Peptides against a protein of PDB entry 4N78. Designs and how they scored, part 65

Target 1, 186 residues: chain A of PDB entry 4N78
Amino acid sequence: HFQVICRLLGYQGIAVVMEELLKVVKSLLQGTILQYVKTLMEVMPKICRLPRHEYGSPGILEFFHHQLKDIVEYAELKTVCFQNLREVGNAILFCLLIEQSLSLEEVCDLLHAAPFQNILPRVHVKEGERLDAKMKRLESKYAPLHLVPLIERLGTPQQIAIAREGDLLTKERLCCGLSMFEVILT
Target 2, 155 residues: chain B of PDB entry 4N78
Amino acid sequence: MAELQMLLEEEIPGGRRALFDSYTNLERVADYCENNYIQSADKQRALEETKAYTTQSLASVAYLINTLANNVLQMLDIQASQLRRMESSINHISQTVDIHKEKVARREIGILTTNKNTSRTHKIIAPANLERPVRYIRKPIDYTILDDIGHGVKW

## One batch from the design tools (peptide; aimed at target 2 R107 G110)

Design b2_p25_1_s3 (made by RFdiffusion4, then SolubleMPNN; from b2_p25_1, 12 letters changed)
Fold by OpenDDE base, seed 4:
Structure b2_p25_1_s3 (fold): chain B 186 residues (1-186), chain C 155 residues (1-155), chain A 25 residues (1-25)
Amino acid sequence: as target 1 above (186 residues)
Amino acid sequence: as target 2 above (155 residues)
Amino acid sequence: MEEEIEKLFEYARSRADEFVREVLD
């Protein structure tokens, strides 16, 4: 599903969706969640000392349960605040999955374009074969497919410019060094 | 452009008119030849004259048809060339627009990106000792170990 | 007359073909 979304929206669509999600997340965080947090802070016991270890784990738990009784009984916390947190979490996950899916699509595009851009993978060398010789053979094999040099030789200045720009756009992908998810986390 | 215009406005219409006129003239020539043959005391001379007129008329028509055909072909070639040029121009514009749109889109999404902190992923130092593939001995999962952890109601 | 006209047309056609060959080839 995420791959289909990425293909359908493209860079622009993804950008728009991400921006809107960020707005929603910001709104949730600065609005409802913040208000609940403030309220919770107000009802939070000002002094909550660690009970003596002699009470054991159950006793300590009961102590904290008692100290936090008002918070635990706050029904809206479970229904509204946690729901908003879930929405924020879902938004974050959505962004992550979109970025991952986009990266896969970009890698696929890069791989498909590679033969036309003189980008050759490192070839597996069998024992006794020289890597350099094999790479040279591969380069020679795909040399006629190099689009930019071909257009530079046969094309008009305008076509050359377009080919170069297209080549650059094809090579420059987000997956090469950019992360959206890191921005979302910030 | 001037050549195409000349072909469209003058040469081809003119050629068509000439061909039509030739058709009319051929009818007149035929009538003349027929009458001349009937009225002439020298039938042989009249026949030779008819042959001459017929040959001339056919040659004229053939010339007109050929000229017209060549002009039409030339017109079509020029038009085809113009269409190809227009197509090329449209394609160029389309590509330019697409590139621009893509650049804009990339800028927009780029604003939402930061450089991947290449955290020096610790070289997964392949453990030097390739632990011999420990033969996965399928130990039966003893589920009884979980019996003590769950608050499950002992039915 | 029809036969003679047909012969004339054949002759004319032959001459026209010759003309086309001479002028167009």
Scores: peptide ipSAE 0.015, ipTM 0.630, DockQ to the pose 0.005
OpenDDE base, seeds 1, 2, 3, 5: peptide ipSAE 0.016, 0.014, 0.014, 0.025; ipTM 0.655, 0.655, 0.645, 0.660; seeds 1, 5 fail the geometry check

Design b2_p25_1_s4 (made by RFdiffusion4, then SolubleMPNN; from b2_p25_1, 13 letters changed)
Fold by OpenDDE base, seed 2:
Structure b2_p25_1_s4 (fold): chain B 186 residues (1-186), chain C 155 residues (1-155), chain A 25 residues (1-25)
Amino acid sequence: as target 1 above (186 residues)
Amino acid sequence: as target 2 above (155 residues)
Amino acid sequence: EEKRLEELFEYARKRADEFVREILD
């Protein structure tokens, strides 16, 4: 699903969605969640001492339930605050999954374009074969597929310019060194 | 452009007119040949003359048709070439616009990105002195210490 | 023979007329 979304939205659509999600998250954090956190801090017991170990696990649990009774009984916490936290969590998860999906798509595009852009995979050389010789053979094999040099030879100046720009845009992808998710976390 | 205009305005219309005129002339020639054959005492000679005129007329018409056809084909070729040039221009514009849109989109998403911190994996320098793991001697948990805690059913 | 020749001429004339019309149209 996320892959399809990435394909449909493209870079522009993803940017818009991410910006809006950031706004929503910011609004939730600075608004409702902050207010609930402040309220919770006010009702939180100032002194919560560890009960004696002699009470056992059930006794300790009951102790904490008693100390936090006002918080547990706060109905709005469960219905509103936790819902908002879920929304924030979902937004973060969405952003992560979108970025991952986009990265996969970009990698696929790079791989598909590679033969046409003189990007050759490192060939595993069996023991005894010269790596350089194999790479040269591979380069020679794919040389006719190099799009930019081909257009530079046969195309008009305008076509050459477009081809170069297209080549650059194809090579420059976010997955090569940029992260959106890190921005979301800051 | 001048050649196309000449074809459209002069050569093709001129060729059509010439063909029409040829048609009217052929009718006159046919009438002449018919009358000449009927009135001639030498029917064989009249027939040969008719054959000659017919051949000449057919040759002339064929020439006119061929010339006209070639001019029309030439016109179409010129127009096709013009259309191809226009198509090329449109394609260039379209590609330029697409590239521009892509650049804008990339800028927009770019502002939402930061450089991936390639955390240089600090070489975990293994501390030289591997402190010998102190053999954890499992002291048997004496559960008798718990015997005094809680209402255990003294079986 | 004369009648046959006249018929041939008429036929040729008709066909020529049709051809010219087809080209001029």
Scores: peptide ipSAE 0.025, ipTM 0.650, DockQ to the pose 0.004
OpenDDE base, seeds 1, 3, 4, 5: peptide ipSAE 0.018, 0.024, 0.019, 0.023; ipTM 0.652, 0.645, 0.652, 0.652; seed 5 fails the geometry check

Design b2_p25_2 (made by RFdiffusion4)
Pose (drawn by RFdiffusion4):
Structure b2_p25_2 (pose): chain A 186 residues (1-186), chain B 155 residues (1-155), chain P 25 residues (1-25)
Amino acid sequence: as target 1 above (186 residues)
Amino acid sequence: as target 2 above (155 residues)
Amino acid sequence: SLAEEILDKYRELVGNNFSTFQTPP
């Protein structure tokens, strides 16, 4: 699903959705969640020590039950507090997962562009062979496929300018050195 | 474009009217052969001149049509090339717009991004100078090596 | 892997210059 969502939305669609999800998270954190956090903070026990081991685990469980009774009995703790938090969590997971799908989408695009952009994989080296001397030979084999230099050789200035721009857009992808989840959290 | 204007404004309309002139002039020439036969004292001579005019009328109508047909074809060939150049120009405009729309989209998501500081190194990196193997040499106990440390006491 | 190798070469090629993701002044 995320793979399809990434393809259909594109960069502009994904960006707007992320910007809108931030507004939703802001609306919830500064809104209903904040209201209920302030309310439950008062219902909270002003102080609560961690009992020594001596008291034993069953006596510690009893102590936490009494100290946190009002939290355990709070009627809207699930239907509201947990619900709102789940929505915020899902919004964060969407941003993370959608960025991962986008990275997969970009790296596949780049793999297909490599033959037309003079990007060769490492070649096997036998005895008496140097990669320096061989990679350059392989580059000659795929020389007719190098798009920008061919157009600069036979193309019109208009075709050349358009080629340079398109080539730039093809080789520059977010997965080359950019990320978003960090900015989302910040 | 100059050759097209010449075809559209003069040579086609002109060659066309030259065809209309043939329509009117031939009906005159048909009457003249009938009159020249009637006035003619020599019926055989007048028939041979009618035949001459018939053959000439045929050669003329075929020439006028051929000339006009070549012009119409040249006009269509030029117009076909115009569409060929125009499509090429429209396609470039389209590619340019696509590049722009993509730049706008990428600028929009670029706000939500930062550098991912990732690097690549080796599993093991040996030091520039490996530790020298130090030979063992016996030396006596010396109770004076600390005399210069702090407030020593020499003996 | 092949994909990682190609991606590393794109990262070296692109470097820190992401002009299409930057807003002009």

Design b2_p25_2_s1 (made by RFdiffusion4, then SolubleMPNN; from b2_p25_2, 7 letters changed)
Fold by OpenDDE base, seed 4:
Structure b2_p25_2_s1 (fold): chain B 186 residues (1-186), chain C 155 residues (1-155), chain A 25 residues (1-25)
Amino acid sequence: as target 1 above (186 residues)
Amino acid sequence: as target 2 above (155 residues)
Amino acid sequence: SLADEILEQYRELVGNNFPAFELPP
């Protein structure tokens, strides 16, 4: 599904969606969540020391439950704050999945373009064949498919310019060195 | 352009008119031949004359048709060439626009991206020895890094 | 084509000049 979304939206559409999601996340974080955090900070016990090991896991849990009783009983935390956090989480997940899907699409595009861009596939060297010889054979095989050199030879200056630019655009993909998700986490 | 104009405005219309006139003339020739044959005491001579007129008329019509056809074909070739040039121009513009749109789109998405932290670990130790033309064995782009990403998202 | 054949036959008869359509007197 995300692949279809990526294909339909393209870079422009994805950018718009991501920007809007970032706005939503920012709004949630700086608005409601921040307010709840501030409120929680006010009600937080001033001294919440780690309970002694001697209390064991149940005792520690009970201790924290007691210390945080007022927070746990804060009804709005369970309803509004958690919902907002869920929304933020969903947005993050969405961004992650979109990025992953986009990366896959970009890789596919790169793979499809490779024969035309003098990018040779990884050659599985069978036993007994020299890698170099096989690579040379492949180079020779795909040489006629190299679009840019072909156009440079046969095309008009305008066509050459477009071909070069297209080649560059094809090579410059986000998956090669860029991450959107890291920005979102930031 | 001048040639096309001449074809469209003069040669083809002229040829069509000539062909139409030839049709009417053929009828006249036929009538003449018939009457001449009936009235002539020398039927053999009249027949030979009829044959001559028939041959001439057919040849003339054939010539007119051929000339007209050639002119039409020439016109079509010129027009086809013009269309091809126009198509090429439109395609060029379209491609330019598409490239521009793509660049804009990429800029927009680009602002939402950061460079992947390539862990500095592998010092591409530039092999110190400059000397041997390191045959840039184009290391095949290892797309296997992407294999790990593709397995998980069945969705 | 038939037209070409006719034209060729006529050329053989009258030469290389295609006379204008001559109307019988």
Scores: peptide ipSAE 0.033, ipTM 0.562, DockQ to the pose 0.006
OpenDDE base, seeds 1, 2, 3, 5: peptide ipSAE 0.022, 0.028, 0.031, 0.029; ipTM 0.309, 0.559, 0.554, 0.566

Design b2_p25_2_s2 (made by RFdiffusion4, then SolubleMPNN; from b2_p25_2, 9 letters changed)
Fold by OpenDDE base, seed 5:
Structure b2_p25_2_s2 (fold): chain B 186 residues (1-186), chain C 155 residues (1-155), chain A 25 residues (1-25)
Amino acid sequence: as target 1 above (186 residues)
Amino acid sequence: as target 2 above (155 residues)
Amino acid sequence: SLAEEILEQYRKEVGNDFPAFTLPP
């Protein structure tokens, strides 16, 4: 599903979706969640000492339940705050999955473009084959597919310019060195 | 432009008219030859004359048809060439617009990106420089850096 | 085919210039 979304939206659509999600997350964090956190901080016991280990797990649980009774009974926390946190979490996960899917699409595009851009695949040298000879054969095989040099030789100046720009755009991808998700976490 | 106009307005219509006139003329020639053969005391001479007229008239008509056909073909070739030029221009504009849109889109998404912290990937010890002949073999883009991207979620 | 043959024969006899259609008297 995310791959289809990435294909459908492209860079423009993904950018728009990411921006809107960031706005939503920001709004949730700075608004409702922040207010609940502040309220919780106000009602938090100022002194919550660890009970003696001698009381055992049940006693410790009862102790904390008693100390946090007012917080646990805060009905709005369960209904509104947790829902908002879930929404934030979903938004973050969505961004992560979109970025991953986009990266996969970009890699596929790069791989498909490679034969046309004088990018040769890694040659596995079998035993007894000379690497140089194999590389030369590959170069010769793919030489006719090098699009930019071909257009430079046969094309109009306008076509050459477009081909060069297209080549650059094809080579420059986000997956090569950029991350969107890191920005979202910041 | 001038050549196409001449073909459309003068040469092709003129050729069509000439061909139509030739049809009328052929009928006259046929009538003449028939009457001449019937009335002539020298049938051999009349036959030779008929043969001459027939050859000439057929040659003339064939010439007119050929000329007209060539003019029509030339017209079509000129028009096809014009269409190809127009198509090329449209394609150029379309590609320019698409590139521009892509650049804008990339700028927009680029604002939402930061540089990946290259964790200390162990120096891929480039195996010892096998003296690759210095031909400008554009360094294959090592896509292995991308191998770690996407392992997790079979979605 | 016949027209082409006649044209070719005519080209051989008279050359590439086709004479004007001569009407009988």
Scores: peptide ipSAE 0.034, ipTM 0.566, DockQ to the pose 0.006
OpenDDE base, seeds 1, 2, 3, 4: peptide ipSAE 0.024, 0.030, 0.031, 0.031; ipTM 0.314, 0.567, 0.558, 0.574

Design b2_p25_2_s3 (made by RFdiffusion4, then SolubleMPNN; from b2_p25_2, 9 letters changed)
Fold by OpenDDE base, seed 4:
Structure b2_p25_2_s3 (fold): chain B 186 residues (1-186), chain C 155 residues (1-155), chain A 25 residues (1-25)
Amino acid sequence: as target 1 above (186 residues)
Amino acid sequence: as target 2 above (155 residues)
Amino acid sequence: SLAEEILEQYREEVGDDFPAFTLPP
């Protein structure tokens, strides 16, 4: 599904969606969540020391439950704050999945373009074949498919320019060195 | 352009008119030949004359048709060439626009991206020894890095 | 092909000038 979304939206559409999601996330974080955090900080016990390990796990849990009783009983935390956090989480997950899907699409595009861009596939060297010889054979095989050199030889200056730009655009993909998700986490 | 105009405005219409006129003339020739044959005391001469007119008429019509056809073909060739040029121009513009749109889109999405933390690959200390430029065997782009991304999301 | 044959025959008989339809007097 995300692959279809990526294909339909393209870079422009994805950018728009991501920007809007970032706005939503920012709004949630700086608005409601921040307010709840501030409120919680006010209600937080001033001194919450780690209970002695001697109390055991149940005792420690009970201790924290007692210390945080007022927070746990805060009804709005369960309803509004958690919902907002869920929304933020969903947005993050969405961004992650979109980025992953986009990366896959970009890789596919690169793979499809490779024969035309003088990018040779990884050659599995069978036993007894020299890697160099096989690579030379492949180079020779794909040489006629190299689009840019072909157009440079046969095309008009305008066609050459377009071909070069197209080649560059094909090579310059986000998956090669860029991450959107890191920005979102930031 | 001048040639195409001449074909469209003068040669082809003229040829069509000539062909139409030839049709009417053929009827006249036929009528004449028939009447001449009936009225002539020398049937052999009349027959020879009819043959001559028939040959001439057929030749004339054939010429007119051939000329007209050639003119039409020439017109079509010129038009086809013009269309090809126009198509080429449109394609060029379209491609330019598409490239521009793509660049804009990439800029927009690029704002939302950061460089992947390439782990500090150890400074490949260029070995001091300028070993002979080993023919950069273009190491095939290892797309295997992408294999790990594809396995998980069946969605 | 037939038209070409007729034209060729006519060229042999009358020459290269294909006169317009001579109307019988």
Scores: peptide ipSAE 0.055, ipTM 0.576, DockQ to the pose 0.006
OpenDDE base, seeds 1, 2, 3, 5: peptide ipSAE 0.033, 0.040, 0.038, 0.037; ipTM 0.322, 0.568, 0.559, 0.568

Design b2_p25_2_s4 (made by RFdiffusion4, then SolubleMPNN; from b2_p25_2, 9 letters changed)
Fold by OpenDDE base, seed 2:
Structure b2_p25_2_s4 (fold): chain B 186 residues (1-186), chain C 155 residues (1-155), chain A 25 residues (1-25)
Amino acid sequence: as target 1 above (186 residues)
Amino acid sequence: as target 2 above (155 residues)
Amino acid sequence: SLADEILEQYRELVGDDFPAFERPP
């Protein structure tokens, strides 16, 4: 599903969606959630001493439950605050999943483009074969597929310019070292 | 453009008219040959004249047809070339627009990106000189040297 | 994996600068 979304939206569509999600998250965090956090901080007991270990786990739980009774009973926390937190969480997860899906798509594109851009896989050299000889054979095999040099040789100046720009756009992908998700987390 | 226009407006229509006129003339020649054959006392001469006129007329028609056909083919070739050039221009414009759109899209998404903290896995430049582990030839510690010092309890 | 090797080569090729995305410095 996310792959389909990435394909349909493209870079521009994804950017718009991500920007809007960031705005929503920011609004939720700075608005409703912040207000609830401030309210909770006001009602938090100032001194919550660790109960004596002698009461065991159930007693300690009851103690903390009693200390936080007013907070737990705060109905608006359960309904509004937790829902907003869920929305924030879902938005973050959505962003993560979109980025992951986009990265996969970009990697696939790069894999398909590689033979045309003189990007060759490292050949596993079996014992006894010279790596250099295999690499040279591979280079020779794919040399006719190098698109930009081919167009530079046979194409018009306009075609060459377009080919170079296309080559640049093909090579540079987000998966090569850029992250949107890290921006969301800051 | 001038050549194509000349072909379309002058050469091809002119060739068609010439062919039509030639057809009309052939009919007249045929009538003449028929009448000449009937009226001539020397039928062999009349037949030879008819053959000559027929051959000349057919040759002229064949020439006109060939010329017209070549002009039509030339016209089509010029038009095909023009269409190819137009297609190339359209493709260039289309590609330019697509690249521009892509650049705009990339700018928009780029604002929302940061460099991945690729922990530069410091290529542990394996020091080239992997000092061959000095094969510690475990010289068998000859413990016999210690035999002389220790008052070993003879069991 | 093959994919990782290819991706690494592209990473090395592109480097740290992504001019195609016109990122502010």
Scores: peptide ipSAE 0.362, ipTM 0.759, DockQ to the pose 0.622
OpenDDE base, seeds 1, 3, 4, 5: peptide ipSAE 0.309, 0.008, 0.160, 0.263; ipTM 0.744, 0.615, 0.718, 0.742; seeds 1, 4, 5 fail the geometry check

Design b2_p25_3 (made by RFdiffusion4)
Pose (drawn by RFdiffusion4):
Structure b2_p25_3 (pose): chain A 186 residues (1-186), chain B 155 residues (1-155), chain P 25 residues (1-25)
Amino acid sequence: as target 1 above (186 residues)
Amino acid sequence: as target 2 above (155 residues)
Amino acid sequence: SVTEEILEKYKEQTKELTTFQEGRE
């Protein structure tokens, strides 16, 4: 699903959705969640020690039950507090997962562009062979596929300018050195 | 474009009217051969001259049509090339717009991004100078090696 | 492995990521 969502939305669609999800998270955190956090903070026990081991686990469980009774009995703790938090969590997960799908989408695009952009994989080296001497030979084999230099050789200035711009867009992807989940959290 | 204007404004309309002139002149020439036969004292001579005019009329109508047909074809060939150049230009405009729309989309998501500080190194990196193997040499106990440390006491 | 190698070359080539640079500024 996320894979399809990335393809259909593109960069502009994903960006707007992320910007809108931030507005939703802001609306919830500064809104209903904040209201209920302030309310439950008063219902909270002003102080609450952690009992020594001596008291034993069953006596500690009893102590936490009494000290947190008002939280345990709060009627809207699930239908509201947990629900709102779940929505915020899902919004964060969407941003993370959608970025991962985009990274996979970008890397595949780049793999298909590599033959037309003079990007060769490492080649096997036998005895008496140097990669320096061999990689350059392989580059000659795929020389007819190097798109930008071919258009600069036979193309019109208009075709050349358009080729340069398209080549730039093809080789520059977010997965080459950029990320978003960090900014989302910040 | 100059050759097209010449075809559209003069040579085609002109060659066309020259055809219409043939329409009117030939019906005159048909009457003249009938009149020249009637007035002619020599019916065989007047027939041979009618035949001459018939053959000449045929050669003329075929020439006028051929000339006009070549012009119409040249016009269509030029117009076909115009569409060919225009499509090429439209395609470049389209590619340019596509590049622009993409730049706008990437700018929009670029706001939500930062550098991912990732690097690549080796599993093990040996030091530039490996530790020298130090030979063992026996030396006596010396109770004076600490004399210069702090407030020593020499003996 | 091949995918990582190709991606590394893109990373070396695209140090500035100019199409996203305006959005970051």

Design b2_p25_3_s1 (made by RFdiffusion4, then SolubleMPNN; from b2_p25_3, 10 letters changed)
Fold by OpenDDE base, seed 2:
Structure b2_p25_3_s1 (fold): chain B 186 residues (1-186), chain C 155 residues (1-155), chain A 25 residues (1-25)
Amino acid sequence: as target 1 above (186 residues)
Amino acid sequence: as target 2 above (155 residues)
Amino acid sequence: SVAEEILEQYRERNKDLPVFQEGMA
């Protein structure tokens, strides 16, 4: 599903969606959630001492439950604050999944473009074969597929310019060094 | 452009008119040949003259048709070439616009990105001295030593 | 993997990704 979304939206559509999601997340964090957090901090017990170990895990839990009873019973916290936190979480997850899907698509595009852009995998050299000789053979095999040099030889100046721009756009992908998700986390 | 205009406005219409005039002339020649044959005392000579006129007239018409056809074909070739040039121009413009739009889109999404901190995975230099796993010889803990200390209820 | 090697070559050649970053400078 996310792959289809990435294909349909393209870079521009994804950018718009991500910007809007970031705005929503920012609004939720700086608005309602911040207000609830401030309120919770005000009502939080100032001194929460660790109960004596003698009460065991159930007793310790009951102790903390009692100290936080008013907070836990705060109906608006359960209904509004937790819902907003869930929305923030969902938005973050959505952004992550979109970025992952986009990265997969970009990787696929790069892999398909590689033979046409003189990007060749290193050949596994079996014992006794010269790496250089195999690489040269591979280069010679794929040399006719190099699109930009081919167009530079046969094309008009306008075609050459378009081919170079197209080559640049094919080579440059977000997955090569940029992350949107890291921006969301800061 | 001048050649195409000349073909469309002068050569092809002129050729069509010439062909029409030739057709009209052929009809007149046919009538003349028929009358000449009927009125002539020498039927053989009249027939030979008719054959000569017919051959000449047919050759003339064939020439006019061929010339007209060639002019029409030339016109179509010029038009096809113009359309191909126009198509090429439109394609180049379209591709340029698409590239520009893509660059704008990439700049827009780029604003929402940061450089991947390639955490250089510090090569965990495996410490050279792999301390030989000291074979923990599980010495059976003889719990019988504890039998003397605890007043355990002898079952 | 072959794919990882190809990706690494692209990464090395496109470190600055100027098309994406042109708006941030």
Scores: peptide ipSAE 0.349, ipTM 0.768, DockQ to the pose 0.619
OpenDDE base, seeds 1, 3, 4, 5: peptide ipSAE 0.349, 0.342, 0.346, 0.347; ipTM 0.766, 0.761, 0.765, 0.768

